# Peptides against a protein of PDB entry 6RGO, part 30

Target 1, 392 residues: chain A of PDB entry 6RGO
Amino acid sequence: MALKLLGFNQDATCFSVISSNKGVTIYNCDPFGKCFELEKSTSNDEELDFLVEMLFSTSLIAVVDKTIGASKRKKLKIVNTKRKATICELTFPHEIMDVIMNRKIICVVLKSDQIFVYDISCMKLLRTIDVRGEKLKSTSKFRNSEAVGDIGVRVSLSTDNNSILCYSSYSKSDKENAPLNDIVVFDALKCIQINVLPAVHQSNIVCIACSPDGMLMATASEKGTIIRVFKTIDTENDEPILVNEFRRGSRPSRISEMKFNHDNTLLACVGESDTIHIFALPVTTTEADANEDDTLQQSSHSLSSSINGLQYISKGLANRFGKIIVSKIPTQSQQRHVAYIKIPENAKYRIGFPKDTTNTIHICGEDGNYLVYSIPRNEVGPCTLVKSNTFD

## One batch from the design tools (peptide)

Design b1_p14_1_s1 (made by RFdiffusion4, then SolubleMPNN; from b1_p14_1, 5 letters changed)
Fold by OpenDDE base, seed 3:
Structure b1_p14_1_s1 (fold): chain B 392 residues (1-392), chain A 14 residues (1-14)
Amino acid sequence: as target 1 above (392 residues)
Amino acid sequence: SKIEEINELLSELP
């Protein structure tokens, strides 16, 4: 049977799949089993296409049926899985491209490069973000959206209550083909722009991940060779906004998903390659006041690779020329993965980090495998398979 | 109401 993966929920307690014969199925991870099924509304052998976003382990899901006709692709259904009933339906002016949610917010991304931000508790529209802005509306003939591939606005939302929304935006270049290579950081609750990171890649951003706490974001371009990690908020300290640069590989390969673990110590990425890569993040030890006393010389060899080569272009010049936030980090400072998982070639996989086990990763494949891996902390190497289940 | 049902489901949050 053809399976299509929709992904894990925010805490990796469940994952969603499309089965060609059954429709949408939600699986519980532990204990492993089916927890919800949405039956196929059509008897036709039409390829099923859905967006499904589950709110943690709750009975609330957001569903978009993309299978049939332009009208359905504009409708978001909020569904109660216990009652198997639609609570409410929202209709949008354009096709829905993505839906993300946390405990407070639903974000709906449209094919028009608009982001609709809703308060989940009352389904009230808080903000419409027009990523193209008012000036670009006049000259953009709708690019015949068939030929320009899967290049659209990408979004990620923090899973916490801070509700930090990171999205890709068009560079201010007067070129008709401005890349989606800026990042905007937005407080989705207060409806304010917090930060703008210009030109974080040379090409369009195709993948974004926000940390659970909204303090970090990861970005990858169409090349998928380099992953950059940024602070979302400018600290008052002259600390670089770019905190990490990771090398996934030397060969170009699309990254489809990235996720942080719940303590911001790991970043995983998956895509078109035969390998899930896991990178270690420097623990920003908030110097909680270590009271003086316990002289335990635990020589934590902090792999402080001294990034001595970041030429501080002083704050004064950055305002005039645009903050080139991407200093040419010497290729020598690019960290490799600390752990990896080999996956079948041409199988699409999705990733999730469970909350309670920061060294565990959940993965599921269109091959019908649900796999739980342990991540090594003390060595660079393969992850260890802990549990496996199959689904159809 | 629809909003009451949404808030009931939001009470299932961990």
Scores: peptide ipSAE 0.690, ipTM 0.974, DockQ to the pose 0.870
Fold by OpenDDE base, seed 4:
Structure b1_p14_1_s1 (fold): chain B 392 residues (1-392), chain A 14 residues (1-14)
Amino acid sequence: as target 1 above (392 residues)
Amino acid sequence: SKIEEINELLSELP
């Protein structure tokens, strides 16, 4: 059977799959099993294409049927999985490319490079972000470059209630073919632009991950060799703060997904390569005023490898055009993965971090494997397989 | 209503 992965929900408690024979199936991770099935509406042997976004482990899902006809591709259905019924349907002017949600917000990305931001509680449109329209204000020539293939606006939303939306935007270069290499940080609830990170890569951004708390963002370009991690809100001298630069590999390979763990200590990435890479982030000691006395002596020998030497070289080389160019961290200071998972070649995998176990990663493959791995903290090496299940 | 049903499902959030 051909399986197509839709991905994990926000807390990695569930994942969704398209089965060519059945339609959309949602699996619960623990206990492992089918929790929902949406049958295909057509008897035809057409290749099924869906977007499905779950609201955590709730009975609320957003569904876009992309299988048949241009009209369905413009329709977002909010479905109650308990009732197997559509609650409401939203129709858009253009094809839906992505849907992302948290406890407060639904973001709908269109092929027009528009982002529609909704309050989930009332399904009210809060904002339409026109990423192309913003480009047109900055660039005299809108080439309708039909987005050749898979290059479009990328989005990521914090899983918390702050609802920090990170999206790729067109660079304000006078070049006719300005890449999608800027990032905008947006408060999706207040509908305010918080920050703009210019030219974070040289080519189009193809993957973005926001941290669960919205304080960090990871970006990868079409090359997928370098992952950059930025602060989303904080700036230093009005310049973007580059926290980390990770090397996934030396060879170009597309990154399809990145995720932070719940405590922002790990970043995982997956894509076209045979390897899921897991990177360690510096623990931002928020000086929470540890005034509360409670004595529990858990001697976690934090191997504080004092990475003292990451000078925040936010040397934004302002080029002659006043653009901040994020300085490349020297290749010698590019961190590699601290852990990895080997996956079958040509199998598409998706990743998720469960909330309650910061050293655990969930993965699922188009090979029909759902796998739970433990992430080593004290050594650089392979992750340990903890649980394995199969799905069809 | 549709909004009442959405808010019922939002109440399933942990």
Scores: peptide ipSAE 0.696, ipTM 0.974, DockQ to the pose 0.838
Fold by OpenDDE base, seed 2:
Structure b1_p14_1_s1 (fold): chain B 392 residues (1-392), chain A 14 residues (1-14)
Amino acid sequence: as target 1 above (392 residues)
Amino acid sequence: SKIEEINELLSELP
C-alpha cells in the first residue's frame, strides 16, 4: 500500500499518515494504536493528498483535502475527531501549502506566499503577512509554478504560548529571482516583527525549525549541507547571533524536517539521505539562577568541555549593500552530528521529540515503521532502538 | 456554538 507521512504532532504523542486504501489515519505513539480515521471520500484510483495538523493530543485537527479540485485545496476544515464532524471551514484565495498550530494560534501558508495568522480560541484573523508585498512592486508574474518546484515560503512556530513565528522572506536584491534566504521572526500574538536575519544562506531556505520556547531557530537551504542555528530575539550590536553551524554532510541532500527537543539541547534533521542526524546544542546557562548557594558539585561530566563556545561573532562583512553576510565558518570548525539513525534511502521519514524524555526520538517511515530510539549522551555514535511498531 | 466547541477541545490541552 502507498503510505504518505503527514508527521508528528507538537509533543510527538501522535502521528498522521495517508493510506491509499483508508484515507487519513492518526496513530497514538504510547500505547501504540489507531486513535482516529478520516474515511476516503474519493474513488480508489485517485492518489490521496492531505494536509493534517493535530493540536497536541486533543480532539482538534486541521484538515486540507488536496486530492480533488482547486476549490478543496483552498479550504481548511477544523474537525472534532471525537464527533467526526467539521466544526468550521475557512476558505482562502489561494491553495493552502502548509498549516501549523500551537495552543494559541493557527498559521495558514498559501501558494501566494501569504501567511494568515488566526487566534484559535475564536478563529479570528489576527494578521495577513504578505511575504511578497515586502518586496517592492516588482512585476506580478506569478513565478510560473510549473518549473520551480517546492520553493515557497517556509514557516515554523514555537509550541509554547509565546507563539514565535519564523518564516522565510525574499532577499532585497533587485533580481527578479531573489532567493528566499532572509528570515523574519514574528510575535504572532502581538502581530509584531521582532527580528530580521538577512541572507542566512546563499540559496533558498527549504527548512526551518523553531525551538519549543521560540528562543532558537534552525535553518537549512536547498543544498542541505549546512544547518545554522540562530537566536530569534537576541541580537549582538544589532547583528544576528549565530549559535551553531552544523555540517550534515559534504554531498547536497534536501532536508525535509528539523526539530529541537523540548529542552533545546538537541537538533534533529531528516530528509532525502539515508541518515537522520542529531546535533548537540550548547546549554546556554542563563546567568540568573547564580544566587542559590547549593554547592552540589555534581561532576556532570557533560561533554560540554569540548564545545568551546565558538562565539562566531559573524564578522558581518557588510557588503557594499549593507547586508550582513554570515561568514562561512571554516569547514574544520563546523560541528558534526553527535548521534545518528540509519534509515532506508527510498523511505520518507518524519521525526518527533517526546516531552518527557529529552534523549528519546520518535521516527516514522512511509515503509510503515514507527520506531523509538534512545540518543547516546556521553559518546558520538548510533542511536539505540528501544521500541518498534508497524502500521498499514 | 462553534467557538464553544473549539474552546471545549482547547480544554483538553495538557
Scores: peptide ipSAE 0.686, ipTM 0.973, DockQ to the pose 0.875
Fold by OpenDDE base, seed 1:
Structure b1_p14_1_s1 (fold): chain B 392 residues (1-392), chain A 14 residues (1-14)
Amino acid sequence: as target 1 above (392 residues)
Amino acid sequence: SKIEEINELLSELP
């Protein structure tokens, strides 16, 4: 059967899939099994397409039926999975491209490059962000909407209550074809822009991950060769702080998903390549925990010796237009993965980090495999398979 | 109400 992966929930306790024959199925990770099924509403052999966002392990899901007709593609359903019932429905002016939620916020991304921010508790609209409207104030020409290939606004939301929203925006360029290579950091609760990271890649950003606490963000471009990690809020001399630059590979390959683990020590990436890459982040010692165990410092120090310090983006060559181009970290100072998982070349995978085990990763494939891996702590190498299940 | 049902499901949050 053709499976399409929707992904893991925020804590990797569940994942969702589309089965061509059944519709949407949600699986629980432990104990492994089906916990919800949304049956196919039509007997037609049409390719099923859905957006499904779960709110952690709760019975609340957001669902968009993208299979048939422009009217359904504009409708967000909030569904109670225990009752198998729609609680409420929101209708948008444009097709829904993405839905992200946390404990406080629902973000809805439209094909119009608009982001609608809702308070989940009352379903009240807090803000409409118009990423195109911000561009149009700088550039008089509408991009013809027809060449909307797979390049749209990307978003990521912190899983905590701070509700830090990171989204891709158009660089201030007089060129008709300005790339989506800026990042805006937005407080989704206060509805304020808190930071702007200009030109974080040379091409469009296709993947963004926010850390659970919203203090870090990872970005990848269409090339998918370099992943950059930035501070979201903190700046130095009004310049963005580049924490890490990771090299996934030398060959271009699309990154479809990135995730931080719950303690911000690991960043995983997956995409069109045969390899899930896991990178180690420097432990930002907050000044408070300086008193306990010497033993954790030794393990961080061995990995930190390859971390040539925090590079300010400000040391980048300002181009003739005063744009700070992120200085390419010399290829020698680009960090590699600390761990990896080999996956089938033709299978799309999704990733999730469970809350309770910082060195464990959950993965699921369109090949029908749900796999749990242990991540090595002190050695660069393959992850160890701990558990395997199959689904259909 | 619809909002009461949403808040009931929000109470399932860990």
Scores: peptide ipSAE 0.688, ipTM 0.973, DockQ to the pose 0.842

Design b1_p14_1_s2 (made by RFdiffusion4, then SolubleMPNN; from b1_p14_1, 6 letters changed)
Fold by OpenDDE base, seed 1:
Structure b1_p14_1_s2 (fold): chain B 392 residues (1-392), chain A 14 residues (1-14)
Amino acid sequence: as target 1 above (392 residues)
Amino acid sequence: SAIEEINKLLSELP
């Protein structure tokens, strides 16, 4: 059977898949098993395409059927999984490209490069963000939508109540072909733009991850060779703070997903490569908790020998046009992974970090494998397989 | 209502 992965929920307690024969299936991670199934509405051998966003381990899911016709691709269904019933339906002017949610907010990304922000508690529209419209005020020509179907606005939302939304935006270049290489940081609850990070990559951003608390974001371009981690809110002299620059690899390879763990100590990435990479983040000690945990300093020192090259290159080089170019960290100061998982070639995988175990990662593959790995703490090396299950 | 049902499901959050 062909499987298509939809991914893990916010706390990696469940994951969603499309099975060509069954439709959408949601699996519980522990105990492992099928917890929900949404049958396909059609007997046709059409390739099934869905968006499914689950609200943690709750019975609330958002569903978009992308399989059949332009009309269904514009409909968001809120479904109660216990009742197997649609609670409400929203219809959009354009095809839905992505849906993300937390406890407070639903964000709906359209093919028009619009982001609709809803209060989940009342399904009220709080804001429409027009990522193209901000550019169109400067440049009269719509990009003809015939540009190859895989480059659009990317979004990530903090899983906490702060509801920090990070999205890719078009650079302020007068060029008709301006890349989606700016990041906007947005308070989705207050509907306020907090920050703008200009030109964080040279090419379009294809992957964004927000930290659970919304204080960090990771970005990757079409090249997928470099991952950059920024502070979302904090600035230094009105300049974006680059916290880390990680090297995934030397060869271009698309990153499909990135995730922070729940304590912001790890960043994982997966994509078209045979390797899931896990990077260590420096623990940002907020000045307040500096007093008690003298004991944890000793274990951080052994990893710090590779981290001591954290030159805060806070100084964006303003180019001759007053545009902040995120200074490329010298290749020698680019950090490598601290851990990795080998996956089958050409198998698509998704990743999730469970809340209760900061050194555990959940992965699932279109090969029908659900795998739990332990992440090494004190050594650079492979993750250890702890549990394995299969699904169909 | 739909909103009452959503809020009931939101109450399943930890």
Scores: peptide ipSAE 0.650, ipTM 0.969, DockQ to the pose 0.841
Fold by OpenDDE base, seed 2:
Parts: C-alpha cells; structure tokens; sequence
Structure b1_p14_1_s2 (fold): chain B 392 residues (1-392), chain A 14 residues (1-14)
C-alpha cells in the first residue's frame, strides 16, 4: 500500500499518515496504536492527498482534502476526532499549501504566498500576511511552470503560548526573481513583526524550524548543505544573531523537516538523504543561577572544550547595497552532527521530539515503520533503537 | 455552538 507521511504533532505523542486504502490514520506513539481514522470520501482509486494538523494530543484536528477538485483544496475543516464530525469549515481564495497550529493560533499558508493567522479560541482572523507585498500583486505571472510548484513560503510556529511565527519572505531586490531568502519573525498573537533576518541563505529557504519557546530558529536552503540557527527576537547592534552553523553534508540534498527538542539542546533534520542528522546546540548558561552555593559537583563533563573557537566575527561587511550579509561562519568552524540515524534510501521519514525525554527522538517512515531512538550524549555516533512498531 | 465545542477541546490541552 502507498503510505504518505503527514508528520508528528507538536509534542510527538501522535503521528498522522495517509493510507491509499483507508484515508487518514492518526497513531498514538505510547501506547502505540490507532487513535483516529478518517475514511475516504470517495471509492475511487484516486491518489489521496491531505493536510492534517493535530492540536497536541487533543481531539481537535485541522484537515484539508487535496485529493479531489480545486474547491476542496481551498477548504479547511476543523474536526472533532471523538465525534468524527466537522465543527466548522473555512474557505480560502487560493489552494491551502500548509496548516500549522499551537494552543492559541492556526496559521494557514496559501499558494498565493499569503498567511492567514486565526485565533483558535474564536476562529477569528487576526491577520492576513501578504508575503509578496503590494508590488508583486500586479505581476499576475503565476509561475505556471509546474516545476516551480515546490518553492513557496515556508513557515514554522513556536509550540508555546508566545506564538512566534517564522516565515520565509522575498528579498528586497528590484529583480522579478527575488529569492525567498529573507526570514520574518512575527508575534502571531499581537500581530507585530518582531524581526527581519535578511538574506540568511543565497537561495530560497525550503525548510524552517522554530524552537518550542520561539527563541531560536533553524533555516535551510534548496542546497540543504548548511543549516543556520539564529536567535528570533534578540539582536546585537541591530544585526541578527547567528548562534550556530551546521554542515549536514557536502552534497546537495533537500531537507524536508527540522525540529528542535524541548530544551533547545538538539536540532534534528531529515530529507531526501539516507541519514537523519542530529546536532548539539550550545547551552547558553544564563549567568543568573551563579548565586546558589549548592556544591553538587555533578561532573557533567561538558563537551564544551571544542566550541571555544566560535569567535563571533561580527564583521558586518555592510556591502555597498545595505544588505546585512550574515557573516558566514568559517567552514572550519562549521559543526557536524553529534548523532545520526540511517534510514532506507527513497523512504520519506518524519521526525518528532517527545517532551519528557530530551535525548529521545521519534521517527516514522512511508515504509510503515515507527521507531524510537536514544541519542548518545557523550560520543559522536549512531543513535540506538529503543522501540519499533509497524503501521499500514 | 462551534466555538463552544472548540473551547471544550482546548480544555483537553495538557
């Protein structure tokens, strides 16, 4: 059977899949098992396509049926999984490309490069973000090249109540073909732009991850060779703070998903490669806890020794065009993965970090495998398989 | 109402 992965929920307690025979199935991770099934609306052998966003482990899901007809692709259904009933339906002017939510908001990304921000508690529209801006509305050249269908606005939302929305935006260039290589940081509750990170990559951003607390953001371009981690809100001398630059690999390979763990100590990435990469983030010891004298010599042999070489070369080369080029971390100071998981070639995987176990990662594959791995702390190496289950 | 049902489901949040 052809499986299509939809992904994990925000806390990796559930994941959703499309089965060619059944429709949408949601699995619980622990105890492992089916918790919801959405049957096909049609008996036709049509390839099923859905968007499903689950609100944590609740009975609230957002569903878009993309299988049949352009009209359905514009409809968002809010569904109660316990009742198997649609609570409400929203209709959009354009095809829905993505849906993300947290405890406070739903964001709906359209093929028009618009982001609709809703208050979930009342389903009221708070903001429409037009990423193209007013100038590009007149160039009704929809890139009707079917091949361009994969480059659109990317979004990520913090899972906390601060509701930090990060999205890719078009660089301010007079060129008709400006890349989606700027990032905007937006307070989705207050509807305020907090920050703009200009030209974070040389090519279009294809993957974004926000940390659960919204304080960090990871970005990857179409090349997928370098991952950059920034502070979202904080700036230094009105410039973006680059915290990390990670090397996934030397060969171009698309990254489909990135996620932070719940304590911002790990970043995982997955995509078209045979390898899930896990990177360690430096723990920013806030100096504030220096005063409690409690002599618990927990000899956490901090792997701190090799990180000392990140001289923040804050040489903002203000190139003549006023574009803040994010200072490239020297290739020698690019960190590699601390852990990895090998996955089958051509199997698409999704990743999730459980809340209670910061050194555990959940993965699921279109091969029908749900796998739980332990991440090594003190060595660079493979993750250890802890649990495995199969699904159809 | 639809909003009352949504708020009931939001109360299931951990």
Amino acid sequence: as target 1 above (392 residues)
Amino acid sequence: SAIEEINKLLSELP
Scores: peptide ipSAE 0.643, ipTM 0.968, DockQ to the pose 0.846
Fold by OpenDDE base, seed 4:
Structure b1_p14_1_s2 (fold): chain B 392 residues (1-392), chain A 14 residues (1-14)
Amino acid sequence: as target 1 above (392 residues)
Amino acid sequence: SAIEEINKLLSELP
């Protein structure tokens, strides 16, 4: 049977799949098993296409049926899985391309490059972001979006209550074909633009991941060779802070998904390659935990290791039109993965980090495998398989 | 109402 993966929920406690015969199935990760099924509405042998976003382990899901007719592709259903009932339906002017949610917010991405931001608690529209309208104000020309079928606005939302929304936007370049290579950081609750990261890649951004706390963002372009990690809110002299630059590989390969773990120590990526890559992030010690007054007297040996961070400003030719974020990280200093998982070629996989185990990763494949891996801490190497299950 | 049902489901959040 053809399986199509919809992905994990925010805490990797569940994952969703489309089965050609059954419709949408949601699996619980632990204990492993089917927890919900949405039957296909038609007997036709049409290829099933759905968007399903689950709100953590709750009985609330957002569903878009993209299989049948242009009208259904514009409808978001909020469904109670326990009741198997639609609670409410939202209709949009254009086809829904993506749906993302957290405890506070639902974001709906349209084929029109519009993002509709809703307060989940009252289903009130907080903001419509018009990424094309912002472009038109800067570039005066509509891109005929017809020709570039698979390149649209990408979004990621923090899983916390801060509800930091990162989305791809069009560069302010006077070029008719300006790429989606800017990032906007948006407070989805306050409806305020916090930051703009201009030209974070040379080509369109195809993957974005926000950290659970919304403090970090990872980006990948169509090339998928380099992953960049930025601070979302913080700036240095009104310039974006590049925290990390990771090399996934030397060969172009599309990255379909990236995820941070819950403590921002790991970034995983998956895509068209035979390898899930896991990168280590520097632990940002937030100075906040210094207030526990634990009286233990141990001696203050002042190892003042002066790490003179040589700011190698590579003056790469910034051509006239945009402050490209020049990687201050030399290409030789691009960090590789610290861990990896080999996956079957041509099998699409999705990834999730469970909340309770920061060194564990959940993966599921269109091959019908649900796998739990342990991530090595102290060595560069393969992840260890801990649990395996199959689904259909 | 639909909103009351949503808020009930939101109360299931960990």
Scores: peptide ipSAE 0.662, ipTM 0.971, DockQ to the pose 0.840
Fold by OpenDDE base, seed 3:
Structure b1_p14_1_s2 (fold): chain B 392 residues (1-392), chain A 14 residues (1-14)
Amino acid sequence: as target 1 above (392 residues)
Amino acid sequence: SAIEEINKLLSELP
């Protein structure tokens, strides 16, 4: 059967798939098994297309049926999985491209490059962000939106209560063809822009990940060769906003998904390549936690020797207009993966980090494999397969 | 209500 992966929920306790014969299926990871099924609304042999966002392990899901006609592609259903019932339906002016949620917020991304931000507790619209309208306030002409169907606004939301929303925005270049290569950091609860990171890549951003706490974000462009990690908030200290630059590979390859683990020590990426890459992040010791537990000091010493190379992030010339020039981290200081997983060529995989085990990664494939890997701590190498299950 | 049902499901959060 043709499977299409929808992905893991926020804590990697569940994953969602589209089966061509059954519709949407949600699997529980542990114990492994089917926990929910949404049957096809139509008997037609039409290729099923859905957006499904699950709120952690709860019975709340957001569903968009993209299979049938332009009208349904504009409808978001909030569904109770225990009751198999629609609680409410929202209708949008344009096709829904993405839906993300946490404990506080639902964000709905439209094909119009609009982001609708809702308070989940009352389904009240808090903000409409118009990424195109922000571009127009900069002297750049509208791109005719028709031609590049696959390059839209990308979003990521912190899984915590801070509800930090990172989204791709159009650069203020006078070029008619301004890329989506800026990042806006937005407090979704307060409805305020926190930061703007200009020109974080040379081409359009196609993948964004926010850390669970919203303190870090990772970005990848269409090239997918370099991943950049940034602080979301300007620290008063002269610390660079660009904290890491990772090399995934030398060959261009689309990154489809990136995720941080729950303690911000690891960043994983997956895409069109035969390899899931896992990168180690420097532990940003916020000075605040220096008072309690002396016990964590022993594990940090082994990775510290590689961090001393980061001091040579040359203060990028602040050009006259305060533009944060992303100082090109010298190609020699580009960190490689610390761990990897080989996956079948042409198999689409999704990734998730479970909360309880920071050195474990969950992956699932359109080949029907659900796999749990252990990430090596002390050596650079392959991950070890711990558990495998199959689904149909 | 729909909002009461949503808040009930939000109470299932760990």
Scores: peptide ipSAE 0.653, ipTM 0.969, DockQ to the pose 0.845

